# Peptides against a protein of PDB entry 5TUV: the designs that were tried, part 87

Target 1, 107 residues: chain A of PDB entry 5TUV
Amino acid sequence: KEVIDRLRYLKAEIEDLELKERELDQQKLWLQQSIKNVMDDSINNRFSYVTHEDICNCFNGDTLLAIQAPSGTQLEVPIPEMGQNGQKKYQINLKSHSGPIHVLLIN
Target 2, 107 residues: chain B of PDB entry 5TUV
Amino acid sequence: AQECQNLEVERQRRLERIKQKQSQLQELILQQIAFKNLVQRNRHAEQQASRPPPPNSVIHLPFIIVNTSKKTVIDCSISNDKFEYLFNFDNTFEIHDDIEVLKRMGM

## One batch from the design tools (peptide; made by RFdiffusion4, then SolubleMPNN)

Design b2_p17_2_s3 (from b2_p17_2, 7 letters changed)
Fold by OpenDDE base, seed 1:
Structure b2_p17_2_s3 (fold): chain B 107 residues (1-107), chain C 107 residues (1-107), chain A 17 residues (1-17)
Amino acid sequence: as target 1 above (107 residues)
Amino acid sequence: as target 2 above (107 residues)
Amino acid sequence: QLAARYQLSHLGLVPLP
């Protein structure tokens, strides 16, 4: 009766939702590739930068390091632990595989 | 019935995933727009100045910003090829990616 | 004991396992 009708309804809806989810997955993949293509374009790449002023306007009152590295660079931040001298160790480890890393002191 | 309940749970699960994926897709769209706006801004600025900015005055994408106290002591070890960096801080720090910076810039 | 790991990408910082 009503249970059978409800089951049919739910199964049909779930099928529609599966199609919608697959559509969104494809759109995401397409957009990610599009972003990569846009950023890798020679002209866009030439102008893909921010200034010291831009960064200073986003932050204030602190020491700011800007670290530029190639896409794919790995970043590791270990859990702070006590060092041999009894002080907490706060670290950032960077490893690039395709090019040099550049560091700028903003302020 | 139990089968109806199971399908309703699955239905709700799929609806939530779809909602999340829609939100993520929107964020990617905004990221692409922000990047295009950045490129356009810089192209216009360089046209007005009739020259590119000095190499060490800009930060090229992709990058990260490390924010720490003015009193924080920072030590850095660099490999010969500059492919590896090890930063040591005597206090806590924050990390922000270029996506967040572009958002803060209003791009 | 666990370290936070990321990778720079066109999508910003991407978490790594």
Scores: peptide ipSAE 0.505, ipTM 0.903, DockQ to the pose 0.844
Fold by OpenDDE base, seed 5:
Structure b2_p17_2_s3 (fold): chain B 107 residues (1-107), chain C 107 residues (1-107), chain A 17 residues (1-17)
Amino acid sequence: as target 1 above (107 residues)
Amino acid sequence: as target 2 above (107 residues)
Amino acid sequence: QLAARYQLSHLGLVPLP
């Protein structure tokens, strides 16, 4: 009876956890859509930018490339492999499907 | 006893997933807040300046930042329509998305 | 041979399969 009672308790708790997880999933979906809507708003979109100064303040002492691209742009970073000259290849491949990519050298 | 143990393992598994989802949800909330703060900052700044910033002085979302050594040689191949970019680096680099940048900015 | 693949989105960089 003790084991049976424990089983019933655990099953009930798991059911409650399932409900909680579904609730969180719904909240995530809602919030993701909300973020998209907020960013797509014409006024917000107009002001959705950072400055060169902002970027420089976030990073120190290195070369910084700012790459602006449309949502959906694909980015690939191949695993570094040895090239024909014996040098490792460090690459970034970008492919946009909805607009041009813009690159700015910050410093 | 074995069944109880199995359910307890399942319960723990679900609890961990819930914690992860809660954390992810919190991050999304912070992202939305950061974006709204960014927009407000920029709106206020432009109002005070009575003009928008120069076009090449800002980076519009979404964007990524590539950080590499100042000694790194960067080669870039661009398609004719600017939809495809291939970057070659002779050394390692770091990639940061706009979400991280906003965090670093304290938005 | 494999590459790390991402997609830019309103949520930042999203890993791709």
Scores: peptide ipSAE 0.518, ipTM 0.904, DockQ to the pose 0.856
Fold by OpenDDE base, seed 3:
Structure b2_p17_2_s3 (fold): chain B 107 residues (1-107), chain C 107 residues (1-107), chain A 17 residues (1-17)
Amino acid sequence: as target 1 above (107 residues)
Amino acid sequence: as target 2 above (107 residues)
Amino acid sequence: QLAARYQLSHLGLVPLP
């Protein structure tokens, strides 16, 4: 009876958890769409930028590249492998489909 | 019983997923707030300056920041269609997205 | 091991398969 009761309890709890998870999934989708709408708004889009100073305040002591690209741009970072010259290859591959990519050297 | 054990494992797995999803949802909310704060800041700043910032002085979203040593040699190759960019580094680098930057900015 | 792949979006870097 103890085992049976435990089984019943667990099954019921799992069902409740399933409902909760679905609720969270729906909320996530809603919020994601909301974010897109907010960012795609013409006024918001006009002011959706950071400054060089902003970036410099976030990082220090290193070379900083800012790469601006359209949404949907694909970024690939291959696993470092030895190159033909015996040096490890550290690479970033970018592929844009909808617009130009802009690169700025911050410092 | 074995069945109880299986269900308990399943329960725990679902609980962890729910916890993760709750955290992710909270992060999305914060992201939206951060973006709105950014827009508000920039709108106010431009109003005070009575002009928009120079085009090359700002970085529009979405963007990424690549952080590497000052000693790192960076080579950039651009495809003929200008849609593909290949960055080569002779040393390691870090990549940060705009969301992280906004967080660091305190937005 | 596979290369790390992402997509820029309004949600930041989104991991890709």
Scores: peptide ipSAE 0.515, ipTM 0.903, DockQ to the pose 0.843
Fold by OpenDDE base, seed 2:
Structure b2_p17_2_s3 (fold): chain B 107 residues (1-107), chain C 107 residues (1-107), chain A 17 residues (1-17)
Amino acid sequence: as target 1 above (107 residues)
Amino acid sequence: as target 2 above (107 residues)
Amino acid sequence: QLAARYQLSHLGLVPLP
């Protein structure tokens, strides 16, 4: 009797949790689309930038490259492997499909 | 019973997933707020300066920041495809996206 | 070993399979 009641309770709760999870999934999707819409807004897009000062304030003591690329640009970082000269290869490959890539040396 | 135990495990797993999804949702909300704050800041700054910043003085979203040692040699090549870039480093580097930068900026 | 692959998006860097 107690076991049966517990089973029923657990099954009902799991069903409720499943509904909650689906709700959260939808909310995430909607919010992602909302963010895209906000960023694609003409006025927001005009002001969607950071300054050199902003970057310098976030990082110190190193060389900083700022790489601006269109949304959808693919970034590949190969596993560092030994080159022909025995030196490890540290690489970044960028492939844009919708516009130019712009690189700025910050410091 | 064993069935109760199985359902309790499932219940707990779902609860944890829900918690994670709630956290991710909160993160997205904060990202949107940060972006809006950035836009507001820039609008205000340009109003005060009565001019937009020079084109090459700002980094437009989306972007990434590559952080590497001052001693690192960086080579950049553009392939026959104008939208393809290859960066070569003789040492390790770190990559940070614009979301992280906005966080560090306190937006 | 697979290279790390990402895509730039409005949500930052998104891992690619």
Scores: peptide ipSAE 0.500, ipTM 0.901, DockQ to the pose 0.821

Design b2_p17_2_s4 (from b2_p17_2, 5 letters changed)
Fold by OpenDDE base, seed 2:
Structure b2_p17_2_s4 (fold): chain B 107 residues (1-107), chain C 107 residues (1-107), chain A 17 residues (1-17)
Amino acid sequence: as target 1 above (107 residues)
Amino acid sequence: as target 2 above (107 residues)
Amino acid sequence: QLAKKYKLSYLGLVPLP
């Protein structure tokens, strides 16, 4: 009957979709590795930077901090809670595991 | 039938995941292109200047940008090895990653 | 609201659970 045919069709389609999804997952992993390889290249790494001018052109009118850190650095932004003095706490916590963090005041 | 309905829901779920994964792949491709464009720009600029930029005049990837009001008071606690940073702000701030910066730069 | 946690990847921030 029609329902049985529909079930067969859906099952076959889902199987195809499963294959497609796995293919996309593999492509993502490959692309991520490709990006890593490109950025780890000695020449590319040497030129993997932006200038103060670049940042200033992207943002205006405020204080700009540039924080450079190694890949894998953890960043935590706690919920703005009231502090002991009644002031809201706005915080950024950074933890690197492979190298020092460098901070530049841009503007 | 209920089974048919269940499979249709699953099919739709998988289709949506596939769509999302395709979009993510496109984003990664664009990111890689943007990075390569950045490298090319910097190489060309240094060739024209016949010198590299001063060490403290550039921000190496990966980085983040913290944007806050000029009136915001920023306090920073740094570990001895500079692997850990704690930033305290008396007001709100915005965080932007290097990908967003590259996009704003038109890379 | 929930605390936001990220990891700095080669390109961009990656949200952490």
Scores: peptide ipSAE 0.595, ipTM 0.911, DockQ to the pose 0.774
Fold by OpenDDE base, seed 1:
Structure b2_p17_2_s4 (fold): chain B 107 residues (1-107), chain C 107 residues (1-107), chain A 17 residues (1-17)
Amino acid sequence: as target 1 above (107 residues)
Amino acid sequence: as target 2 above (107 residues)
Amino acid sequence: QLAKKYKLSYLGLVPLP
């Protein structure tokens, strides 16, 4: 029957798609590791920075804080809540587990 | 048949996942290229200047940029080891990661 | 508004659950 043929076709196609998806998953894993290796390279790491000028060219007219932290640092932005004085609290919480955090005022 | 319909739904779901994974993979490739371009730029710039930039004049990756009004009051509490930071703002702010900065720089 | 959590990766912020 046509239904049987359609079922066979769909099952075969899904099998091919499963293989393709696994291939993409492996490629992503490989690329993520590649990025890590490239950035951990001593020469690349030495030159892995942007300048104040770079940042100023990207943003205008505001106070700019640059926060440098190790990979893996956790960033939390809690829901704004009313403080004891009635002022809304806008917060950023940073927690590093592997090194110090550095803050620079850009503008 | 119901079985055909179920497989067709599964097929479509897998196709969409594959499309998304392909897009994410492409983004990672572009990020790696942008980083390599940044490194190349900085190497060339330091060669031309015959010196590295001052330590506090550059922002090392990874980093984030916090953008807020010049009228915003910012308070910061820091742990002894500088592994924890708590920022308090009296107004709203924006956060941008280093990937966005590299894109804006044209890397 | 919702609380937001991220982790700094080698490149960019990664959302956390």
Scores: peptide ipSAE 0.575, ipTM 0.910, DockQ to the pose 0.722
Fold by OpenDDE base, seed 3:
Structure b2_p17_2_s4 (fold): chain B 107 residues (1-107), chain C 107 residues (1-107), chain A 17 residues (1-17)
Amino acid sequence: as target 1 above (107 residues)
Amino acid sequence: as target 2 above (107 residues)
Amino acid sequence: QLAKKYKLSYLGLVPLP
């Protein structure tokens, strides 16, 4: 009976947890849509930028590339592999489907 | 008893997922707040300056920052429509998204 | 390790499978 009771308890708890998880999923979806709406707002979009100074204050000492791309742009960083000349290949692949990519050298 | 153990494992798995989802939800909320703070900052700054910043002096969201050594040689190939970019580095690099930048900015 | 794939969302990078 103890085992049976434990089983019933666990099953009931798992059911409750499943409900909670679905609730969180729904909330996430809602919030994601909210963020999209906020950022798509014409006024917000107009002011949705950082400055060169902002970036320089966040990073130091190295070459900084700022890559602006449309939402939905895919970024791929392959596993570094040995090149044909014996040099490891460190790569970034970007693919946009909705607009051009813009690159700025910050530092 | 084995069934109890199986359910306990499942329970723990669900609890961890819920915890992660709660954290992710909170992160999204903070991101939205950070974005709104950014917008307000920029609006105020432009009001004070009585003009928008120069076009190439700002980085519009969404963006990423690539950080690499100043000694790193960077080669970039771009498609004709600028929808595809291939970056080759002869050394390691770091990638930071706009969310991290906003955090570092204190937004 | 493994190749990393991301998507630029409205805010931040989102890992892709």
Scores: peptide ipSAE 0.582, ipTM 0.910, DockQ to the pose 0.753
Fold by OpenDDE base, seed 5:
Structure b2_p17_2_s4 (fold): chain B 107 residues (1-107), chain C 107 residues (1-107), chain A 17 residues (1-17)
Amino acid sequence: as target 1 above (107 residues)
Amino acid sequence: as target 2 above (107 residues)
Amino acid sequence: QLAKKYKLSYLGLVPLP
């Protein structure tokens, strides 16, 4: 009887957790859409930028490339492999489908 | 009982997923706040300066930052339409998205 | 192994399958 009662309790709790998880999923979806809407707003979009100084303050001492690309741009980083000269290959592949990519050398 | 144990494992799994989702939601909220703060900062700055920033001095969202050593040799191949970029590095690099940058900026 | 793939979006870098 104790086992049966425990089973019933656990099943009920799991059901409650399922409801909670669905609620969180909906909240995530809503928030993602909200962020998209905020960023797509004409006024917000006009001011949605950082400066060279901002980037330099975030990173010190190294070469910095800033790559601005349209949403949806695909980024691929192949697993480093040995090249023909015995040198490992380090690569970044970018593919945009909606507009040009802009690259800035910051530092 | 085995069934009871199975349900307890399932319960724990769901609890962990819920915790993770709650954390993800919090991050999204912070992202939205950071973006709004960025926009507000830029609007205020432009109002104070009575001018927009120079076109090539800012990086519009979305963007990524590639960080590598000053000694790293970078080769870039660009398609005619600038929709495709291939970067070759002779050494390792780090990639950071705009979300991380905004965090580092304290937005 | 497979290369790491991402999509740039309003949510930052999103991993792709």
Scores: peptide ipSAE 0.532, ipTM 0.903, DockQ to the pose 0.831

Design b2_p17_3_s1 (from b2_p17_3, 10 letters changed)
Fold by OpenDDE base, seed 1:
Structure b2_p17_3_s1 (fold): chain B 107 residues (1-107), chain C 107 residues (1-107), chain A 17 residues (1-17)
Amino acid sequence: as target 1 above (107 residues)
Amino acid sequence: as target 2 above (107 residues)
Amino acid sequence: QLAYKLTLDKVEFKRTL
């Protein structure tokens, strides 16, 4: 009887947790769509930028490259391997499918 | 007894997933707030200046920041359509996304 | 081999390690 009662309790709790998880999944989807709509708005898009000053305030004194690219742009960083000259290859590969990539030197 | 144990393991697994989903949801909320604050700041700044910023003085979202030493030599190869970039560094670098930048800006 | 991969998105960045 005790084991049966425990089983019934656990099954009921798991069912409640399943409902909660589905609720959170729906909330995530809603919020993602909301963010997309806000960012794709013409007025918001016009003002969706940071300045050189903003970047300089976030980082202290090194060489800073700002790379602006369309959503969906792929960035690949290969594992550093020895080059033909015996130097390690530190590399970034960028591939956009929807528009040009823009690069700014900040510092 | 074994069935109870199996359900308890499943219960715990679901609780952890729910916790993770709640955390991810909070992060998305913060991203939306940060973006709205950025837009508001920029609108106000442009109203005060009575002009938009120069095109090469701002970085539009989405973007990434590459941070490296002042001594690092950077070579860049660009495709004709600017859809592909290859960066070669003679030393290590760090990459930061726009979300992290907005957080550092206090948005 | 890739150390990691990023996909830029307006909603979120996706990383593959």
Scores: peptide ipSAE 0.095, ipTM 0.872, DockQ to the pose 0.906
Fold by OpenDDE base, seed 2:
Structure b2_p17_3_s1 (fold): chain B 107 residues (1-107), chain C 107 residues (1-107), chain A 17 residues (1-17)
Amino acid sequence: as target 1 above (107 residues)
Amino acid sequence: as target 2 above (107 residues)
Amino acid sequence: QLAYKLTLDKVEFKRTL
């Protein structure tokens, strides 16, 4: 009796959780679309930038490169491996398919 | 008994997924808010200055920030159309996306 | 193909590449 009741309870709860999970999935999709719409708006796009000062305030004491590239740009950071010269290779490979990449040295 | 245990495991699995999805939704909400705040800030700043910022003084979204030691040597190879970049570093670097930057800016 | 290679130096490169 107790086991049967527990099974019924668990099955009902799992069903409720499944509904909740689907609700969250739908909310994510709607929110992602909302963000896209906001960012793609012509006025918002015009003002979608940060300044050198903004970046400098976020990071101190380092060399900072800002890489502006179109959405969908491929960014590859290979696992550091020993190069032919006996030094570890620290690399970033960027490839855009939709527009030029711009790089700024911030400091 | 075994079926009950299996359902309890499944229940817990679903609860964890729901928790993760709730967290991800919260992050997306914060991203949208941060972006809206950025746009508002920039609109206000340009209104006060009565002009847009110089073209090379700002970094348009989307972007990434690469930070590395001031001692790091950075070699960059660029394609003629600026669609491909190869960066070589003689030391480690960090990459930060624009979302993280906006968070650090307090947007 | 890559068109050119630059070495980024903080002293020399304070501009868009």
Scores: peptide ipSAE 0.039, ipTM 0.862, DockQ to the pose 0.033
Fold by OpenDDE base, seed 5:
Structure b2_p17_3_s1 (fold): chain B 107 residues (1-107), chain C 107 residues (1-107), chain A 17 residues (1-17)
Amino acid sequence: as target 1 above (107 residues)
Amino acid sequence: as target 2 above (107 residues)
Amino acid sequence: QLAYKLTLDKVEFKRTL
C-alpha cells in the first residue's frame, strides 16, 4: 500500500515538473527572440558597441585581442597537442560565413 | 520498490534541470538589461559629445576578447576574404565573450 | 587558402588588422 501510494505521488510530481520544464523552455525561446529583436533594431544596433577603454578596464595589462565577427561565426579551440618541437600548440580557428572578421589589438 | 527508486532518481534529475534552466533564464534577462544599458550609455555619450566616436575606436557587438600574456607570441593567418582566421599562440590564452565584458563593465 | 600571415607585436603592430 505504501509503495503504491508513493509511486502515484512520484508520478504526479514528475508530471508537474514536466509542465514546469516546458514553461521554462518557452520562456527561454521568447526571451531569446526578444533579445534578437532588440539587438537587430536599427537604433540599438547603431549604439551596440564598447570602447577600447571599456575593454582595458575589464582586463589586466596583458595582450588583448578584440575579434569582431558576425553572429554565427565558428570558433574552434583544438585540444593542445604536442608539436614537432615538443611544445604544446595553442590555437584558435575562426570561420565566418556571413561577413569578414575584424581583429583589433588592445593595449 | 525498485520502481520507486527509479522515479526518485528521475525526479531529482528533473529538479536539477529545472534549476539549471531557471539560472540560464536569469542570465538571459541580465544580458538583455546589460545590452539596453549599453545602448543608453552610448546614446547619452554621443549626445554629450555631439558626435559619434571615431570608427576604429569602438568594438561593435558581437565580439570576443582573447587575453594572453604580453610575452606570448601570436601568429595569425588570414584568408583573403577575411572570413577565416588561424591564430597560433606559444602559450595559453583566455577567451571572453561580449556578454562577460558587459558584466565586467557593470552594465 | 590563407593569403596573409601576421605576427602580433604590441610594439610594432597596427592596432587594426
Scores: peptide ipSAE 0.041, ipTM 0.865, DockQ to the pose 0.034
Fold by OpenDDE base, seed 4:
Structure b2_p17_3_s1 (fold): chain B 107 residues (1-107), chain C 107 residues (1-107), chain A 17 residues (1-17)
Amino acid sequence: as target 1 above (107 residues)
Amino acid sequence: as target 2 above (107 residues)
Amino acid sequence: QLAYKLTLDKVEFKRTL
């Protein structure tokens, strides 16, 4: 009786959890679309920027490159391997499909 | 007993997934809030200045920040249309996305 | 303030911006 009751309880709870998980999945999708809409809004897009000062306040001591690219730009960093000169290859590959990439040296 | 244990494992698995999804949802909410705060800040700043910032003084979203030592040699190859970039570094680097920058800015 | 570092010196990284 106790085992049966426990089984029933667990099954019911799992069902409730499944419903909750689906709810969260839908909320995520809705929020992702909302974020996209907000970012794509003409007014918001006009003001969607940070300054050099903002970046400098976030990072110190090193060379900082800001790479601005359209949404959907592919960024690839291959596994560092030995190059022709015996040096490890540290690389960033960028590929945009919708517009030019812009690079700024911050410091 | 074994069936109860199996269901308890499943229950725990679902609880962990739900927790992860809740965390991801919260992160998305914070991203949206941060973006809205950024836009609001910039709108207010431009209103006070009665002018937009100089084009080369700002980094438009989306962007990434590449951080490397000042001693790092960076070679950059750019396609004719500026849609493709290849960066070569002689040392390691870090990449930070715009979301992280907004967080560091306190948005 | 929340911050993290992503050092890309050992593992392949691929992302869509």
Scores: peptide ipSAE 0.034, ipTM 0.862, DockQ to the pose 0.063

